Peptides against a protein of PDB entry 5EIB. Designs and how they scored, part 21

Target 1, 366 residues: chain A of PDB entry 5EIB
Amino acid sequence: VDLEPGTMDSVRSGPFGQIFRPDNFVFGQSGAGNNWAKGHYTEGAELVDSVLDVVRKESESCDCLQGFQLTHSLGGGTGSGMGTLLISKIREEYPDRIMNTFSVMPSPKVSDTVVEPYNATLSVHQLVENTDETYCIDNEALYDICFRTLKLTTPTYGDLNHLVSATMSGVTTCLRFPGQLNADLRKLAVNMVPFPRLHFFMPGFAPLTSRGSQQYRALTVPELTQQMFDSKNMMAACDPRHGRYLTVAAIFRGRMSMKEVDEQMLNVQNKNSSYFVEWIPNNVKTAVCDIPPRGLKMSATFIGNSTAIQELFKRISEQFTAMFRRKAFLHWYTGEGMDEMEFTEAESNMNDLVSEYQQYQDATAD
Target 2, 366 residues: chain A of PDB entry 5EIB as posed
Amino acid sequence: VDLEPGTMDSVRSGPFGQIFRPDNFVFGQSGAGNNWAKGHYTEGAELVDSVLDVVRKESESCDCLQGFQLTHSLGGGTGSGMGTLLISKIREEYPDRIMNTFSVMPSPKVSDTVVEPYNATLSVHQLVENTDETYSIDNEALYDICFRTLKLTTPTYGDLNHLVSATMSGVTTCLRFPGQLNADLRKLAVNMVPFPRLHFFMPGFAPLTSRGSQQYRALTVPELTQQMFDSKNMMAACDPRHGRYLTVAAIFRGRMSMKEVDEQMLNVQNKNSSYFVEWIPNNVKTAVCDIPPRGLKMSATFIGNSTAIQELFKRISEQFTAMFRRKAFLHWYTGEGMDEMEFTEAESNMNDLVSEYQQYQDATAD

## One batch from the design tools (peptide; made by RFdiffusion4, then SolubleMPNN)

Design b1_p9_4_s4 (from b1_p9_4, 6 letters changed)
Fold by OpenDDE base, seed 3:
Structure b1_p9_4_s4 (fold): chain B 366 residues (1-366), chain A 9 residues (1-9)
Amino acid sequence: as target 1 above (366 residues)
Amino acid sequence: MKPSKAAYF
């Protein structure tokens, strides 16, 4: 789905274009112009019914529909505005199904789109209410990984998208291979989301490999375990040491000892015990898939539900507030039929989410 | 160079 045709043509002509049904390419002509309101109330609203018709058709073809998985950007207008409209409409029609998102968070390190803080804040408001699971893939973190860890002097969207792809492949491993922990979206939600609004995950991946610079590294289970808990491996620009883990899932891939995995996972929990809440029992889950990712002997993917995720939301909120206090660009949104109050509601709900994460960070076992 | 997306208003 896109509000621009050129994206669909690129997918269709790509190496995987044939895996999609031709009728499942739903696209507009005008784009969203990086405006959430254009994605949500105008251009996106004109296209949403055509997307819902495809969603219904594909849902009816499922023997056992678990839910939906959306991949979108919160900085643009299509992924943010139309993406959240689509989430809302799917939630209305399928209230008993899991809504999972891979939400790419904007960063001024990666994009010069001035209104990204508005698009992100308005999107987060919708995601708080209408998703069950949201993987926060932060362009700030992706850029920092590419630049600092991968030593890429000039990171590209191809480099960032490689990290996104590795992360998405990692977190979906349990859904794609039988006999795993969190083998369905609902089990993942039950294990990862102790409080309904606190469903924003920081993903992490080990080993970090750039596109085209895969040094064959023989990684060990201890090295994977240590790397996936390192803040430098987080795909969200948060320091886990500034918060507490509510829940964690670790997904190992490759041929390894389950005993060694369990030992290393226990060791890393004990070493980082101050960064976990003590009042959620058995809050770390581990899965091992014997099938490695392509080009690696083994990998580990981290999913953290941590109160440190508030650092990401605070960053967006600060940027939002700096623009909104000046009423900068508001007329571009209100001109698409959006109410100015929705900005204040979205800001308030995001600040409430930050406060809720802080409350659970400060909570004791009493 | 950073990857950049312009605002297209």
Scores: peptide ipSAE 0.012, ipTM 0.526, DockQ to the pose 0.021
Fold by OpenDDE base, seed 5:
Structure b1_p9_4_s4 (fold): chain B 366 residues (1-366), chain A 9 residues (1-9)
Amino acid sequence: as target 1 above (366 residues)
Amino acid sequence: MKPSKAAYF
């Protein structure tokens, strides 16, 4: 789905364009112009019914529909505005199904779109209420990984999207290969989300290795385990050491010893025990899939529900507040039928979410 | 250097 035709043409002409049904390409002509309100109330609202018709048709063809997975950006207009509209409409029609998102968080390191803080804040407000699971994929973290870890001097969107695709492949491993931990979306939510509003995940992937170092690096279970818990490998720009893990899932892929995985996972938990809440028992889950990702002997994917995710929301909130106090660009949103009150509600709800994460960070076992 | 938006569109 896109409000611009050119994106769809690029997907269709791409090496995997033929995996999608032609009728499932739903697109507009005008785009959202990086405006959440255009995505949510005007251009996106005109297109949403045609998307829902496709969603219904695909849902009816499923033998066992677990839920929905949306991949979208929160900085743009289409992914943010229309994406959250679509989430709301799907949630309304399928209230018993899991809503899972891969939400790409905006960063001023990656984009020069001035209104991204508005689009992100308005989107987070919708995601808090209408999603069950949200993987926070932060363009700031992706850029920093590309630059610092991968040694890319000029990271491209292709480089960022490669990290996104690796992460998405990792977190969906248990859904795609039967008999694993978190084998369904509902079980993932039960294991990862102890409190309904606190459903924002910090994903991570290992190995992350620069092209120049790939030939010299052995892939071992200890190295994967160490790297996936390293703050530099988090796909969200927050430091887990500034918060506490509520829950963790680790998904190993490739031929490895389950015993060695369990030993390394115990060691990393013990080493990082101060960064876990003590009042959630058995809050670390581990899975091993014998099937490695393409081009790797082994990998590990990390999913963290950490109170440190509040750093990401605080960053967005600070940027939002700095613009909103000046009423900067508000006329672009209000001109699409938005009320200024919706901005204050979205800001409030995101600040409440930050306060909730802080409360659980400071909580002790009684 | 920031990723060029022109590579997204």
Scores: peptide ipSAE 0.008, ipTM 0.478, DockQ to the pose 0.021
Fold by OpenDDE base, seed 4:
Structure b1_p9_4_s4 (fold): chain B 366 residues (1-366), chain A 9 residues (1-9)
Amino acid sequence: as target 1 above (366 residues)
Amino acid sequence: MKPSKAAYF
C-alpha cells in the first residue's frame, strides 16, 4: 500500500515483485507530502476502504488468522498517517486478532524532514492504543550501526533497510518454522507484554560485522549472545543499562548446541541481573531454529521489552515540544482538518507512556 | 553523512 504509485512500481518491477498478487497493490495518485493529516484524514481516508477490501479478502482466505503485521515509517505521511488509520480500522473490524507492527522511528541523522516529530508523535499515540506488539526500528540506531559497527562511511537507505530486513526475518523465525517458542503472535504477546500499553520492543540482530572483519570473526554462541545484549546492537537508540528489561526473547538460528545456548543465556542474565526487573520470574525466553539465515552459519535475534525505550520516546517528545511551542508548520495539518488538541493529546499520551515505563523501572518486588 | 533519498529510487 502507498499513496504514491512510484513506490509500488519499484516493488512490482523488483526481484520479488512476483510474490505479491497484482490486485493486492493498492495505491493513490497523490502522496501524503510527509503530512500525517493527509495520510490519516484526506488522501489516506479516500484509499483506506480499498485496502480494507483486500485485507478482508486475504483474511477470509486464511485457514487460521492469527493477526496482522504492518511495516511502516512514522516520519513520513503515508506510513504514519495512513498506516495508523489502517491499524485503527483493522482493530475495529478484528478486535480479537493480534496487531503487530514494524514501526520505523524517524531521526534527524537520517532525514531532513522537519515535521517528522509531529508525524511520529501522532503515530505513537495511535500505536499505544491500537497495537499489541510494536517493534521499534529506529533510524538513528540503524545509522549508528551502519557507521560505527559496519564501518559504512556514508550509510544509504539500502544499508538501513538491510538491517530492517535482517531484524524482520529474525523476529518472524518462530512464525515461519515449526516447533519454536513463540510460534504464534498471541504467544509472543503473552510472553513479551506484561502490561497492555508496554508493548514497544527493542529489536537487535547478531552478527553485525563489517565486510573487512568478516573473514577474521568466528561465529560462536558466546559471541552472538554477547553482541545481542550489547547496546550498540540495539535497533532502537536506547541504552538498556539506563533501564530494566521487563521481558526478553532470544531467537538463535543455525546448527548449535542447545546446552551452550542455555549456558550463555544464563551467563548473560546473571552478568546483567541489575538490568532486569526482579518481580517478573522467567522473563527471558530462548528459541533455537536449526535453519540458519541465508549467507550465515548462525545468527541471533533479540527482542527486548525494556523501560529504556523511554529514551526513544523522550527524544521524539523533546523534538515535538520544541516545534509545537512555536506552532511551527501546524497550518499544514490544520488545513487538512486536524485540531491542535489532537497534537496535545498525542503528546500527553506519549508522556504518560514514558511515566509508566519509569514507574515499572523503579518498582521493587513486594 | 545523512543517507540520501537517491539510494531508494
Scores: peptide ipSAE 0.005, ipTM 0.455, DockQ to the pose 0.020
Fold by OpenDDE base, seed 2:
Parts: sequence; structure tokens; C-alpha cells
Structure b1_p9_4_s4 (fold): chain B 366 residues (1-366), chain A 9 residues (1-9)
Amino acid sequence: as target 1 above (366 residues)
Amino acid sequence: MKPSKAAYF
């Protein structure tokens, strides 16, 4: 789905374009112009029914529909505005199904789109209400991983998207291979989301290794375990040491000792015990899949529900507030039929979410 | 160079 035809042509002509049904390419002509309101109220609203028709058709073809997975950017107009419109419409039609998102968070370090804080804040408001699971993929964190960890001097969108694809492959492992922990989206939600609004995840993938060090790095369970709990390995620009994990899932892939995995997972929890809430019992889940990812002997994927995610929302909120106080570009949104109150409601709900994460961070068992 | 997307505005 896109509001620009050129994106669909790029996907169709790409190396994987043939994996999608031609009838499942739904696209507009005008684009969203990086405006959430165009995505949500005008251009996206004109296209949404055509997307819902495809969603219905594909849903009816499922033997057992678990839910939906949306991959979108919160900085643009299409992914943010139309993406959240689709989430709302799908939630209304399928209230008993899981809504899962891979939400790419904007960063001024990666994009010069001035209105990204508006698009992100308006999107987060919708995600708080209408999703069950949201993987927060921060372009800032991806850039920093590419530059600092992978030693890429000039990271590209291709390099960032490679990290995203590896992570998406990792977190979906349990859904794609039988006999795993979190084998369905609902079980994942039950294990990862102790409180309905606190469904924003910090993902991570290991191994992340620079080309120059690949030959010297052993792929071991201890190294994977250490890397996936490193703050520098988080694909959300938050330090988990500034918060507490409510829940964690670790998905190991490849031929390895389950005993060694359990030992290393216990060791990392014990070493980092101050960064876990003590009042959620058995809040770390581990899965092992014998099937490695393509091109690796083994990997680990991390999913963290941490109160440190508030750092991401605070960053967006600060940027939003700095623009909104000046009413900067506001007429571009209101001119598309958006109410100014929706900005204040979205800001309020995101600040409430931050406060809720802080309350659970400070909560004790007593 | 950072990956950058220009604003439409």
C-alpha cells in the first residue's frame, strides 16, 4: 500500500516483487506530502476502502487468522496517516484479532522532514489505542548501529532496512516455525504486554558485526546473549539501564545447546537484575529454533518491553511541543480537515503513556 | 552523508 505509485513500481520491479499478488498492490496517485492529515483524512481516506477490500479477501483466505502485521514509517504521511487509519479500520472490523506493527520512528539525524514530530505524535496516539504489539524501530538507533557497530562510514537506507529485515525475521521466527514459545501473536501479547497500553517493544538483533571483525568473532551463545542485552544493540534509541524491563523475549536461532542458552539467559538476568521489575514473575521468555537465519550459523533476537522506551516518546514530545507552540505548519494539517484538538489529545496521550511507564518503573512489590 | 529525505513543504 502506498499513496505514491512509484514505490509500488519499485517493489514490483524488485527482486521480491513476484511474491505479492498483483491485485494486492493498492496505491494512490497524489502522495501524502509527508502530511499525516493527508494520509488520514484526505488522500488516504479515498484509498482505504480499496485496501480494506484486499484485507477482507486475504483474511477470508486464512485457515486461522491470528491478526495483522503493519510495517510503516511514522515520519512520512502515508505510513503514519494512512497506516493509522488502516489500523483503526481493521481494529473496528476485526476487534478480536491481534494488531501488530513494525513502526519506524523518525529521527532528525536521518531525515530532514520538518513535520516528522507531528506525524509521529499523531501516529503514537493511534498506536496506543489501536495496537496490541508495536515494535519501535528508531532510525536514529539504526543509524548509530550502522555507524558505530557495523563501522559503515556512510550508512544508507539499504543498510538500515537490512537491520529492520533481520529483526523482523527474528521476531517472527516463532510464528513461522512450529513448536516454539510465542507460537502465535496472542501468546506473544500475553507474555510481553502485562498492561494493555504498555505494548511498545525495543527490538534488537545479534550478531551485529563489522565486516572487518567478522573473521575474528566467534558466533557463540554467550556473545549473542551479551550483545542483545547491550544498550548499543537496541533498535530503539533508549538505554534500558535508564528503566526497567517489564518483560523480555529472546529468540535464539541455529543449532545450539538449550542448556547453554538457559545458563546464559539466567546469567544475564542476574547480572542485570536491577534493570528488571521484581513484581512480574517469569518475565523473561526464551525460545530456541534450530533453523538459523539465511547466511548465519546462529542468531538471537531480542524483544524488550522496558520503561526506558519513555526516552523515545519524550524525544518526540519535546520536538512536537517546540513546533506546536509556534503553530508551525499547523495549517497544512487543519487544511486537510484535521482539528487542532487532535494535536493536543495526541500529545496528552503520549505524555500519559510516558507517565504510566514511569509509574511502573518506580513500582515496588510492597 | 546521512540518509536524508527532504520535506515536501
Scores: peptide ipSAE 0.012, ipTM 0.523, DockQ to the pose 0.020

Design b1_p9_5_s1 (from b1_p9_5, 4 letters changed)
Fold by OpenDDE base, seed 5:
Structure b1_p9_5_s1 (fold): chain B 366 residues (1-366), chain A 9 residues (1-9)
Amino acid sequence: as target 1 above (366 residues)
Amino acid sequence: MRVAARTVV
């Protein structure tokens, strides 16, 4: 789905364009112009019914519909505005289904779009209420991984999207291969989300290796485990050492010893015990899938529900507040039918979310 | 049972 035709043409002409049904390409002509309000209330609102018709048809064709997965950006107008509109409409029609998102967080390091903090804040407000599981894929973290870890001098969207695709492949492993931990979206939510609003995940993928170092790196369970828990490997720009893990899932892929995985996972928990909440017993879950990702002998994918995710929301909130106090660019949103109160409500809800994460970070076992 | 997780993009 897109408000611009050119993105659909790119997907259709791409190496995987034929895996999608032609009738499932729904697109506008005008785009959102990086404006959440255009995505949510005008251009996106004109297109949403056509998308919902496709969603219904595709849902009816499912033998067992578990839920929905949305992949979108929060900095743009279409992914943020129309994406959150779609989430709301799908939630209304399918209240008993899991809503899962891969939400790409904006960063000034990656994009010069000045209104991204508005689009992100307005989107987070919707995601707090209307999603069950949100993977926070932060363009800041992706850029830093590409630059620092992968040694790319000038990270491209292609480089960032490669990390996104690896992460998405990793976190969906248990859904695609039967007999694993978190084999369905609901089980994932039950294991990962102790409180309904605290459903924002820090993903990570290992191995991350620079092209120059690939030939010299051994892929071992200890190295995967160590890298997966490294703050520099998080695809959200948060240091997990500044917070506490509520829950963790680790998904290993490839032929490896389950015993070795369990030993390394126990060792990393014991070494990092101060960074876990003590009042959630058995809050680390591990899965091993014998099928490696394409091009690797083994990998590990990390899913963390950490109170450190508040650093991401604080960053967005600070940027939002700096613009909103000056009413900068608001006329582009109000001109599409938005009220200034929607901005204040979105800011408030995101600040409440930050406060909730902090409360659970500071909570002790009574 | 094929679990179809459908990605809405």
Scores: peptide ipSAE 0.021, ipTM 0.583, DockQ to the pose 0.036; fails the geometry check
Fold by OpenDDE base, seed 2:
Structure b1_p9_5_s1 (fold): chain B 366 residues (1-366), chain A 9 residues (1-9)
Amino acid sequence: as target 1 above (366 residues)
Amino acid sequence: MRVAARTVV
């Protein structure tokens, strides 16, 4: 789905364009112009019913509908505004199904779009209320991984999207291959989300290795385990050492010893015990899939529900507040029929979410 | 077997 036709042509001409039905391409003509309000109330509102008709048709063709997966950006007008409108409308029609998102967080290091803090804050407000699981994929973290770990001097959107695709492939492993832990979206939510509003995940992937160093690295279970828990390999720009893990899932792929995986996962938990909440027993889950990702002998994917995710929301809130206090660019949103109150409500809800994460970070078993 | 709908926005 897009409000611009050129995006659909790029997908159709791409190496995987033929995997989608032609009738499932729904697009506008005018775009959102990086404006959440155009995506949510005007241009996106004119297109949403045509998207819902396709969603219904595809849902009816499912043997067992578990839920929905949305991939979108929070910095742009279409992904943020129309994406959250679509989430709301799907939630209204399918209230008993899991809503899962891959939400790309904006960063000034990657995009020069000045209004991204507004689009992100308005989107986070909707995601808090209308999603069950949200993978926070932060463009700042992706850029830093490409530059520092992969040794790319000038990271491109292609390099960032490669990390996103590897991570998405990793976290969906249990849904795609039989006999795994978290084999459905609801089981994942039950294991990962102890409190309904605290459903924002910090994903990570291993191995992350520069092209020049790949030939010299042995892929081992200890190295994968160590890299997954390293703050430098998190796809969200948060330091887990500044918070506590509520829950963790680790998904190993490839032929390896389950005993060795269990030993290494126990060792990393014991070494990092101060970074876990003590009042959630058995809060680390491990899965092993014998099928490696394409081009690797083995991999590991990390899913963390950490109170350190508040650092990401604080960054967005600080940027939002700096603009909103001056009413900078606000007329572009109010001109599409938005009220200033909706901005204040979205800011308040995101600050409440930060306060909730801090409360559970400071909570003891006593 | 289809188990989930996927949307890219």
Scores: peptide ipSAE 0.017, ipTM 0.533, DockQ to the pose 0.037
Fold by OpenDDE base, seed 3:
Structure b1_p9_5_s1 (fold): chain B 366 residues (1-366), chain A 9 residues (1-9)
Amino acid sequence: as target 1 above (366 residues)
Amino acid sequence: MRVAARTVV
């Protein structure tokens, strides 16, 4: 789905274009112009019913529909505005199904689109209410990983998308291979989301290794375990040491000892015990899939529900507030039928979410 | 790369 035809043409002509049914390409002509309001209220609203017709058809073809996975950006107009409109409409029609998202957070290091904080804030407001699970894929963190860890001097969108694809492949491993922990979206939500609004995940991936250092790095369970808990390997730009983990899932892939995995997972929990809440028992879950990712002998993928995720939302909120105080660019949104109140409500809800994370960070066992 | 909203059902 896109509001621009050129994106669909690029996907169709790409190496995987033939895996998608032609009828499942739904697209507009005008684009969203990086405006959430165009995606949500005008251009996207004109297209949404055509997308819902496809969603219904595909859902009816499922023997057992678990839910929906949406991949979108929060900085753009289509992914943010139309993406959140779709989430809302799907939630209305399928209230008993899991809504999972891979939400790409904007960063000034990656994009010069000035209105990204508005699009992100308006999107987060929708995601808080209408998703069950949201993987926060932060362009800030992706850029920093590419630059600092991978030693790429000029990170490209291709480099960032490689990290995204590795992470998405990792977190979906249990859904794609039988006999794993969190083998369905609902079980994942039950294990990862202790409070309905606190469903924003910090993903991480290991190994992350620069080309020059590959020869010096061992691919071992201890190293994978250490790296996936390292703040530098998080795909969200927050430091887990500034918060507490509510819940964690670790997904190992490749041929390895379950005993060694359990030992290393216990060791890393004990070493980092101060960064976990004490009032959620057994809040770390581990899965091992014997099938490695392509090109690796083994990998580990991390999913953290951490109160440190508030740092990401605070960053967006600060950028939002700086523009909104000046009413900068608001006429582009109000001209599409939005009220200034919707901005204030979205800002308030995101600040409430930050406060909720802080409350649970500071909570003790009674 | 604009991540097109892909609903994977």
Scores: peptide ipSAE 0.014, ipTM 0.479, DockQ to the pose 0.045
Fold by OpenDDE base, seed 4:
Structure b1_p9_5_s1 (fold): chain B 366 residues (1-366), chain A 9 residues (1-9)
Amino acid sequence: as target 1 above (366 residues)
Amino acid sequence: MRVAARTVV
């Protein structure tokens, strides 16, 4: 779905354009102009019913509907505004289905779009209420991985999207191959989400290696395990050492010893025990899939529910507050029918979420 | 088996 036709043409002409049904391409003509309000209340609102008709048709064709998976950006107008409108409408129609999102967080390192903090804050407000599972894919972290780890001097959207695609492939492994842990979206939620509002995940993928170092790196279970728990490997710009893990899932792919995986996973937990909450027993889950990703002998995908995710929300909140105190650019949103109160409510709810994460970070077993 | 709807926005 897009409010711009050119994006759909790019997908259709792409190497995988033929995997999508032509009738499932729903698009507008005018775009959202990086404005959440255009995506949510005007341009997106005009298109949402046609998207819902396709969603219904696709849902009815499922053998067993588990839920929905949305991929969207929170910095743009379409992904943020129309994406959250779509989530709300799907939640209203399918209240008993899992809502899963891959939400790309904006960063000033990647985009010069000044209003991204508004779009992100307004989106997070909707995601807190209307999603069950949200993978926080942070452009800040993706840029830093590309620059520092992959040694790319000028990271491109193509480089960032490569990391996104690897992560999405990793976290969906258990849904695509039988006999795995978290084989459905609901089981994932039960294992990963101890409290309804605390459903924002820090994803990670290993191996991440620069092209110049690939020939010198042995892919081993210990190296994968060490890398996926490294703060520099997190695809959300948070340091897990500044918080506590509520829950973790690790998904290994390729032919490896399950015994070695279990030993390494136990070792990393013991080494990092101070960074886990003590009051959630068995909060680390491990899966092994014998089928490696294309081009790799083995990989590991990390999913962390950590109180350190508050660093991401604080960053967005600080950027939001800096503009909102000056009422900068608000007329572009109010002109689309928004009230300033909706900005204040969204900021408040995101700050409440930060406070909730901090409360559980400071909680003891007693 | 088709088990989930996917939407990209």
Scores: peptide ipSAE 0.022, ipTM 0.602, DockQ to the pose 0.037; fails the geometry check

